Peptides against a protein of PDB entry 5HOI. Designs and how they scored, part 17

Target 1, 351 residues: chain A of PDB entry 5HOI
Amino acid sequence: FRYMPFSPAGTPFGFTDRRYLTMNEVGYVSTVKNSEQYSITVSFFDVGRFREYHFEDLFGYDLCFLNEKGTLFGQSKTGQIQYRPHDSIHSNWTKIIPLQAGERITSVAATPVRVIVGTSLGYFRSFNQFGVPFAVEKTSPIVALTAQNYRVFSVHYSQFHGLSYSLSELGTSSKRYYKRECPLPMSLPNINSDMKKDANLDYYNFNPMGIKSLFFSSYGDPCIFGSDNTLLLLSKWRSPEESKWLPILDSNMEIWKMSGGKETTDIHVWPLALAYDTLNCILVKGKHIWPEFPLPLPSEMEIRMPVFVKSKLLEENKAILNKKNEIGADTEAEEGEEDKEIQIPVSMAAE

## One batch from the design tools (peptide; made by RFdiffusion4, then SolubleMPNN)

Design b1_p9_3_s1 (from b1_p9_3, 4 letters changed)
Fold by OpenDDE base, seed 1:
Structure b1_p9_3_s1 (fold): chain B 351 residues (1-351), chain A 9 residues (1-9)
Amino acid sequence: as target 1 above (351 residues)
Amino acid sequence: SRLSELINS
């Protein structure tokens, strides 16, 4: 296992000179290799509210977090971070995060009021939006961060305990924990099954945890989307005893339903955000599970608890077909092998 | 839906 720099919905370079550093509901940040430097572009979905901008990156930023007020960049090896407000009224600032030998920045997050840096040694560093430090805390190794307002959702990894999560609030005077290094019931990438496809190996080398993204919902609930393509939402986190992870969407099941029960191997959901009851996502068609260039327009997918088992639906459809064949034995109608769309019950189909 | 368009394309 290696700690890799993580950014929400970030993509690998693959065989290209370009990748997405991050993307969410606000927009997408891309970087292009230009010999010894990079060109970074910050693009927005709401082109009426924001203007696209670019700059030359001499540092090779490999960490990014985008919000409505600015973009945070980080370099995992050097410890350099830069915050760039979208508004030119506010100045950019740069800071070096002190790193120990072999330590890496593994994730960064920024809100309009906080900047957070997490490291492979579990250093959690908090700043205000102007780069003024609040605190340094030692936690389990941080592998992913997201933040909304004053709240931080952190994912930790231990070789002994696997994945854990914390939910904290970074007030003015102190950090409050709602959850502190609690078990995270997310499936890790299965190296033996998933590595049969070169594209999966490339993605695994980029993101060994398989966390495609993590974000806060519009209601302020922590969400995580893993390699199993299941959206998990942390429900009732204000009540520690009642808090639970809900699998609110199996995107593979939804793709399977929308395909009429056909096995699709080339359609992928790339998560951006959860707005109310809809997953904002990029639908990716192709060999890679991540979006290429140009970025497709975002799509909405309704959240649905995975109550139905694919095997039962297939058995029910086989039983219906067998009953039709028992009744139809007398008419040699060569009803051709029409691509027998699995009749998904209307209650299960997306309207 | 956009997904139906992607599946049928």
Scores: peptide ipSAE 0.040, ipTM 0.812, DockQ to the pose 0.529
Fold by OpenDDE base, seed 5:
Structure b1_p9_3_s1 (fold): chain B 351 residues (1-351), chain A 9 residues (1-9)
Amino acid sequence: as target 1 above (351 residues)
Amino acid sequence: SRLSELINS
């Protein structure tokens, strides 16, 4: 296992000279290889609120986090981080995070009030938005971070214990834990089943945990979207005994429903954010499970608990077809069986 | 929906 730099919804280069460093509901950050240099572009979905900007990257930033106030960049090997406000009023700042031999920055997060750095050795470093340090804590190895306001959702990995998570609040004087290194019931990428496609191997080498993204919902609940394309939401996290992960969307099931029950292998959901009851996402068509260039416009997908079993829906549709054939016995229209779209009940059809 | 367009394309 190798700790790789993680950024929310970041994409690999693949065979191209360009990739997305990160994307979310605010926008997307791309990087292009220019010989030994990189050109970074910070783009926004709300072009009326924000102006796109670019700069030359001499450091090879491989970590990124975008928020409404600025972009945090990081270099996993050198420990360099840079914060760039979107406005020209606030100055950019750069800092070097001290790394031990073989230690890497694995994830970075930034809110308008906090900057967080996590490492492969489990160093959790917190700063204010100006790069002033608050604390250094030793945790289990950090593989992913996200943050909203003062709250941090961290994912940890141990070879012995698998995935765990923490939910913490970074006050002015102290860190409070709501959850501390609790088991994370997320499925890891299945190397044996998924690696039959070269595109899945490239993605696994880029992101061995299969965490496509993690974010806080608009209600402030931690969300994670894994390699199984299921959106997990941490419910009732304020009540330690009542807290549970809810599978609020199976995106493969929703694609299957919207296809009229056809097995689609070339349509993929790429998660951006959870806004109210809708997953903001990029719908990707192609061999790669990640968006290419140019970036498609975001789409919305309603959250739905995966209560329905595909086999039951197929049985119910067969039963409906058989009843129609029993009633319609007098009209000899042998229209071929293969193209019959599965009528998904209107209550299950996304409008 | 945009998904229906992608599925049917």
Scores: peptide ipSAE 0.040, ipTM 0.811, DockQ to the pose 0.542
Fold by OpenDDE base, seed 3:
Structure b1_p9_3_s1 (fold): chain B 351 residues (1-351), chain A 9 residues (1-9)
Amino acid sequence: as target 1 above (351 residues)
Amino acid sequence: SRLSELINS
C-alpha cells in the first residue's frame, strides 16, 4: 500500500498531459505537464465573481484545495505548500513542511481562516490563512482532509482498523474534537471485482481509498463520496451518542431511476458539493469515471435515501403489467414491453 | 434532463 496525495474530486492524468488537481462548488484547478514543469489554471464557475488565473509550477504540485478566498497547493514529497489568494490584495506565501524520511503530505485543506496539512505518518499541522503555525498533532495516518471555516473533517487509515474519521474545530488557542478517530463506514474499492476494467485500475492507482471527494454541506455537515458512489452525510455530530452516517444518495440508483430503469455503465457522478438538498456534481459520460477536458457544466442531483430495491420495483412493474393483461383492456397500444419507463416511487429526501 | 440527454445520446 502507498499513501497517495489526495485532493477533493482530483482526477488522474491517465494517458493525458493534463488533470484536475481539485474541483468543488467554487471552481476547478487544472494542471498541464510541460516537460519538467506544469502550468496550473485556477478556474471558477462564477465567472462574474472571480477571474481565472494561471501560473507556472516548477515544483509539481500534486495537492490542491480551492476555497472562496484562495487556493492551497502542496507537493506531497518535498513538503512545499503555497497559498494563493484569488484577490491580488493579499500576497502569496510559500512554506516547506518538514517531512520525515518516507513521509508524504497526503492531503491539504484551506478555509479563509485556516490551513491544514495532513501526512502519511499522521502529522496534523494547522496554520492560519497567512501560514502562521498553530499546532502540530500526531494522529493516525491522514489520507484525506476537508475544512469549512474553523471545522476540519479528517479521514485516517490504519492497515489494522481500516478507515476512521475525525471532526474537529480549530479555535484560536485549542483544537476541539466532536469526533476523534471514529470508524468510518465507507466501503473501500474492491480490487478483485472493480479492477476488471483498466480505467478503474488507473483510478485505483491514483486514489486507492476510492474517496472521490469529501466536503462540508452548506449546513456544515461532513460529507464523503466513496467508490460505491454513495454520498454519506454525518448527521447529529454535535451529539456524540446520536451521531450517525446517513446514506443520503446512492448515485448509481438515481442514475438508474432517471434512465427509466435502464442499466447504464457509461454515466458517472463526480461529486463537487452538497448545497441544501442537492448534490452539485459533474455528470460524466464515457469510459472514465472522472471528468475529462473540457469540464462539463455542473449538474444538481436531489438527495434521496436509498429505500427502494431494483428487484422489487421490477417485480411490482411486472405485476402491474400482468394485471393490465388480465383486465383485458383491448387498448391496442402495442408500445413494446421494453420501452415502458418503470414507474419509480418518489423517495423521501434526507433531512 | 441533462442526465436524460446523456443517457439517450
Scores: peptide ipSAE 0.040, ipTM 0.812, DockQ to the pose 0.526; fails the geometry check
Fold by OpenDDE base, seed 4:
Formats: sequence, C-alpha cells, structure tokens
Structure b1_p9_3_s1 (fold): chain B 351 residues (1-351), chain A 9 residues (1-9)
Amino acid sequence: as target 1 above (351 residues)
Amino acid sequence: SRLSELINS
C-alpha cells in the first residue's frame, strides 16, 4: 500500500496541468503546473471578506489546508511546510519537518491556533500558528487530518486493522483524547467494481482511501465523506460510550431522488463543509467525480438519514400509476416504464 | 434546484 498526500476535497491533476489542492467553506486553493514550477492561487467564496492571492511554488506543494486566517502548504516528500496568513500583517513562515527514510507527510491541518502534521509512519506533530512545536507523538499511520480550533480529527490506516480515527484536543501543555484510534466504519473504495472506469482509477491512485473530505461541522462534530458518497457524522463524541457514527446523508440517494429516480452516472457530490443541517458541496457534472475548472458555485444539500429504500419507492410509484390507470385516465402515453419520473414526496425532495 | 438544471442540461 502507498500512502498518498491527502488534503480535504483535493482533486487530482488527471490529464490536466491544474488541480485543486484543497477546498472547503472558506474557499479553494488551486495549483497550475508551469514548466518545473507551480503557480498557486488561494481563492475565497466570500470575496468581500478575503482577497484572492497567488504565488509561485518552487517546491511543488501537494498538501494544503485552508482556514479563515491562512493557508498551510506541505510537500509530502521533502517535509517542507509553509504557513501563509491571508492578511499581510502576519509573516509567512516555512519549516522542514524531519522525515525518516520513506516517510511522507500524508496530511496537514491548520487552525488559527494550531498547525498539525501527520505522516505515513504515524508521527503526529503539533505546532502553534507561528510554527513553534508543542509535541511529537507516535500513532498509527495518519492518512487524513482536519482541525477546528484546538480539536483535531485524525484518520489512521493500518494494513492489519483498516481505518481508525482519533479525536483530540491540543491544549498548551497536553493532548486530550476524546477518541483514540477507534474503528472508523467508512467503506473503502472497491477496486474490483469501481475501477472499471479509468476516471475512477485515476482518482483511486490519487486518493486510495477514497476520503473525498473530512471536516468539523458548524457544531464541532467530526464529519467524513468517503467514496460511497455517504456523509458520516460523529455524534455524542463527548460521551465515549454514547459516541456513534451517523450516516446523515446518502448523496447518491439524494441525486437519485432529484433525478426523478433515473440513474445519473454523470452527477457527483463534492463535499466542502457541513453548516447546521446543510452539506455545502460542489455539484459536479461530467466523467470525473471531482470538480474541474472553473469551479462551479457551491450548492447546499439538506442532511437526511438514508431511511428510504429505492425499491419501495419504485413499487409505490408503480402502484400509484396502476391506480391512476384503473381510474380511467386513458392517457395512452406509451412512454416506456423506464422514462416515468418517480413522484418523490415533497417532504423527501431536497430543495 | 441547481441539480435539476444539471440533470436537464
């Protein structure tokens, strides 16, 4: 298995010279190959609050994390990290993370108060916002990180144990665990079924875990969005015995509902953030499951636990159609059974 | 919805 650099909602280059390093509710970071260099642009959704900026990247940053105060960049192989405040008032800083032979930075996260670096060997490195180190901890191999304020959600991978997660709080003097390397009930990409499409193979090679993104909700709950397009939320994490993952959205089900029950293979949800009861996402149309350029505007999708069964909805809709036909509406529209829009109850339609 | 526009486009 090869540990790949992960950034929240990062996209592969594919056959292009450009990709998104990361995106979330704050904005999106793009990189463009220019000969041996890269041009990085940090763009924002709130153009009134933030100003877009760009710089030349001589290092080939392949890791990124965007927050409201700055952008953290990392180079997975060299161990270089750079923090760039959005405001010019604060200085940029650069640091080299010491890496062992074959070790890679696999994920980075930054909040206004913490910088976190995770590695393929499971080194968890914490810093303040100025790059002053707090601690180094040895964990299981880290594959993904996100952080909010002092809290860190880390995803770990072991070849023997699969996916696990930790939820920790990084105080000034100590790390507190709310959850420590607990099983993560996220489905991994199925190489045999999903890799029949070249585009899926390209994405798998970029992100073997299929973690499209992970974030904290507006309420501070850890969220993860996997290759199965299900949004998982960690509920009741403050109570270890009551803590559980909730499948709060099946985005494939929501797309299917909104399509009138047609199989849409060209529409994809790309997660950004969870704000209250809405998933902020990019709706992607095309061959690739990730957004291309230009970035579409974000969309909102209401969270709904997947309690509906497609087969039952199809049967109910057939039963309604048959009853309408029995009541003598002789509208001979021989539109084939496959083209009949499923009337989804308004209460089940996402707006 | 924006999705209906994407489905119908």
Scores: peptide ipSAE 0.039, ipTM 0.810, DockQ to the pose 0.542

Design b1_p9_3_s2 (from b1_p9_3, 3 letters changed)
Fold by OpenDDE base, seed 4:
Structure b1_p9_3_s2 (fold): chain B 351 residues (1-351), chain A 9 residues (1-9)
Amino acid sequence: as target 1 above (351 residues)
Amino acid sequence: SKLAELINS
């Protein structure tokens, strides 16, 4: 197994010279290969609040985290990190993270008050927004990080124990754990079933954990969106005994509902953020499960607990169709077996 | 919905 650099909603290059390093509710960071260098662009959805900027990247940054105040970049192999405030008032800073032989930075996160670096050896490094170090802790190998204010959601991977997560708060004097290396009930990508398509193999090679993104909700709850396209939310994390992962959205189910019960293989949800009761996402049409260029406009998908069973809805609709045909049997209209769209109750259809 | 437009496009 190889630990790969992870950034929230980052995309592979595929067969192109460009990719998204990260994207969320604030914006999207793209990189383009220009011979021996890269050109990075930091773009924003709120063009009235933020100004797009670009710079030449001579280091080949493969890690990124975007927040409302700045962008953190990292180079997984060299250990270089750079923080770039969006404003011109605050200075950029660069730091080299000391890496052991074979160690990689696997994820980075930044808030307006904290910078976090996680590594393939489980080194968790915390800094303030100015790059002043607070602490170094050794954990299980870190594969993904996100942060909001002082809180950090970390995903860990062990070859022996699979996925775990931690939820911590990085105060001024100490790290507090709300959750420490607890089992994460997220499905890993199934190499045997899902990798039949070259595009899925390319994505798996880029992101072997299948974590499309992780973020904190607007309420400050940890969220993760895996390869199964299910949004998991960590509920009641302040109460250790009551804390549970809730599957708050099956995006494949929502796509299936909106298709009138047709199996669609070319529409994909790419998660950005959870705001209240809506998943902010990119709807991707095509062979690739990730957004291409140009980036489509974000869409909102209302969260729905996956209570519905496809088979039952199909049976109920077949029964309704059969009853309509029995009542209509006195009129000889050979209305062909057109795939009659499944009437999903309006209350269950995502807008 | 934007998704319905994408499905029907």
Scores: peptide ipSAE 0.028, ipTM 0.764, DockQ to the pose 0.600; fails the geometry check
Fold by OpenDDE base, seed 1:
Structure b1_p9_3_s2 (fold): chain B 351 residues (1-351), chain A 9 residues (1-9)
Amino acid sequence: as target 1 above (351 residues)
Amino acid sequence: SKLAELINS
C-alpha cells in the first residue's frame, strides 16, 4: 500500500501527457506535461459566469481542489500549496507545508472561507482563504478531503482498521466534530478481480483507495463514490446515533438497466456532484474508467436506491419467455435469443 | 437519455 495524492474526480496520465487534476460541478482542472514543467488550465462549465485561465506550473502540482471562488493546488512531496482566486481582485498566495521525512500531502480542500491540508501521517492543517493558519491536529492518516463552507469531510486509512471518516465544522474559534474517525462502510478495490484489466491496474496505482470522488450534496450531506460505482450518502449526520450511509445510487445497475439488461464493460460513470436528486457525472465510453480529452459534457443520473437484484430480473424474464414458448410452440420464429431486450419494469426504467 | 444514446452509439 502507498499513500497517493488524491483530488476529487482526478484522473491519471495513463499513456498521455495530460490529465485532470480535479473536476466537479464548477468545472475541471487539467495539466499538460511540457518537458520539466506543466501547463495548468482551469476550465468552467458555466462559461458565462467564469473565464478559463491557464498558468505555467514549475512545481508539478499533483493535488487540486476547485470551488466557485478559486482553485487550490498542492505538491504532495514538497508540501507547496498555492491558492488562485478566479477573480483578479484577490491575490494568489503560496505556502510551504512543513513535511516530515516520507510524509506526503495526500489531499487538499478549499472553500471560500477555509483551506484544508491532509497528510499521510494524519496531520490536519486548517487555514483561512488567505492562508492564515488556524490549527494543526494529529489524526489517523488522511487519504481524502472535501469541504463545503465551514464543513470538512475527511477519509482516513489505517492498516489496522481500514477506512474511517470524520465530519467536522471549522468555526472561527474551534473545530467541532459531528463524526470522528467512524468506520466508513466502503469497499476497497479488489486487486484479484479488478486487476485483470490493465486499465484498472493503472487506476489502482494512481488511486489505491478507489475513491473516484467525494463531495457534499446540495443539501450539505457528505457523499462518496468508490470503486464499486455506488454513491454513498451520509444521512442524519447531525444526530450521531441515527447517522447512516445510504447507497443512493448503484451506477452499474443504472447502466445495466439502460442497456436493456446487457452487460456493458465500456461505459462508466465518473462522478462530479450531487444536486438535489441527481448525480451530476461524466459518462465515459472506452477502455479507461475515467474521462479522456476533450471532456464530454456532464450528464444527470437520477438517484435510486438499489432495491432490485439482476438475477431475479433475469429469472423473471426467463419465466416470461418460457411461458411464451409453451403457448407459441408452432411458430418457427428463430428470433435469436441474444438480442431480446430485458423488459425492465417501468418503476425501474429511467423515466 | 444521454446514457441511452451512449449505449446505442
Scores: peptide ipSAE 0.028, ipTM 0.764, DockQ to the pose 0.609; fails the geometry check
Fold by OpenDDE base, seed 5:
Structure b1_p9_3_s2 (fold): chain B 351 residues (1-351), chain A 9 residues (1-9)
Amino acid sequence: as target 1 above (351 residues)
Amino acid sequence: SKLAELINS
């Protein structure tokens, strides 16, 4: 296993010279290889609120986090981080994170009030938005970070214990834990089944945890979207005994429903954010499970608990078809069974 | 929906 740099909804280069470093509800950050240099562009979905900007990257930033106030960049091997405010009022700042031999920055996160750096050795470093350090804590190895306001959702990995998570609040005087290195019930990528497609192997080499993204919902709940394309939400996290992960959306099931029950292998959900009851996402068509260039417009997908099983829906539709055929003895032609759109119950149809 | 358009395209 190798610790790889993680950024929310980041994409690999693949066979191209360009990739997305990160994307979310605010926008998307792209990087293009130009010989030994990179050109970074910070783009926004709300073009009326924000102005796109670009700069030359001489360091090869492989970590990124975008928020409404600025962009945090990081270089996993050198330990360099840079924060770039979107406004011209606040100055850019750069810092070197001290790394031990073989240590990597694995994830970075930034809010308007906090900057967080996590490493492959489990160093958790916190700063304010101006790069002033608060603390250094030793945790289990960090593989992913996200943050909202003062709250941090961290994902940890141990070869012995698998995935765990922490939920913490970074006050001015102390870090409070709501959850501390609790088991994370997320499925890891299945190398044997999923790696039969070269595109999946490229993505696994880029992101071996299969965490496509993690974010806080608009209500401040930790969310994670894994390789199984299920959105997990941490509910009741304020009550340690009541806290549970809810599978609030199976995106493969939603694609299957919207296709009239056709198994599609070329349509993929790429998660951006959870706003209220809708997953903001990019719908990707093609061989790659990640968006290419240009970036498609975001889409919304209503959250739905995966209560229904495909087999039951197929059985119910067969039973409805059989009842229709028993009532309608008129011999209109056997148009082939394969192309009959499955009538999804109106309560299950996305509007 | 945009997804239906993508599936049918």
Scores: peptide ipSAE 0.028, ipTM 0.760, DockQ to the pose 0.598
Fold by OpenDDE base, seed 3:
Structure b1_p9_3_s2 (fold): chain B 351 residues (1-351), chain A 9 residues (1-9)
Amino acid sequence: as target 1 above (351 residues)
Amino acid sequence: SKLAELINS
């Protein structure tokens, strides 16, 4: 197993010279390979609030985290990190994270008040926004990080125990755990079933955990979006005994509903953020499950608990059609059985 | 919806 650098909603190069290092509700960071160097562009969705900027990357940054105040970059192999404020008031800073032989930075996160670095050996390093270190903790191997304000959601991997998660708060004097290396009930990519499509193999090689993104909701709840395209939200995390993962959206089910019950294989949800009751996402059309260039405009998808079974909805619609035919409604609309949109209850149709 | 447009396109 190789620990790969993870960034929220980052995309592979594929067969191209360009990829997204990260994207979220704030914007998207792209990198273009130019010989031995890279050109990085930091772009924003709110073009009135932020100005796009670019710079030459001589280090080959493969880790990124974007927030409203700046962008954190990291190089997984060298241990170099750079924080770039979006404003011109605050200075950029660079630091080298000491790495052991074979250790990699696996994920980085940044908030306006904290910078976090996680490694393949489970070193959890915390800094302030100016790169002043607070602490180093040894945990299980870190595969993903996100942070909001003082809170950190970390995903860990063990070959023996699979995925686990921690939820912590990085105060000024101490780290508090709300959850510490608890089992994460996220499905891992199934190598045997999903890899039959070359496009899935490229993505799996880029991201073996299949974590498309992780973020905090607008309410400060940890969210994770895996390879199964289900959005999981950690509910009641303030009460450790009551804490549970809620499957708040099956995006494959929502795509199926919005298609009138047609199986679509070329539409993919790429998660950005959860704002209130809506998943901010990129709707990707094509062979690749990730967005290409140019980036489509974000879309909103209303969160809905997956309580319906496709087969049951199909059977109920067939039963309704058969009853209409038995009642002898001579309405000549022989629109072929194949093209009849499944009547999904209006209360269940996403607007 | 923007998805319906993507599905029907």
Scores: peptide ipSAE 0.025, ipTM 0.752, DockQ to the pose 0.563

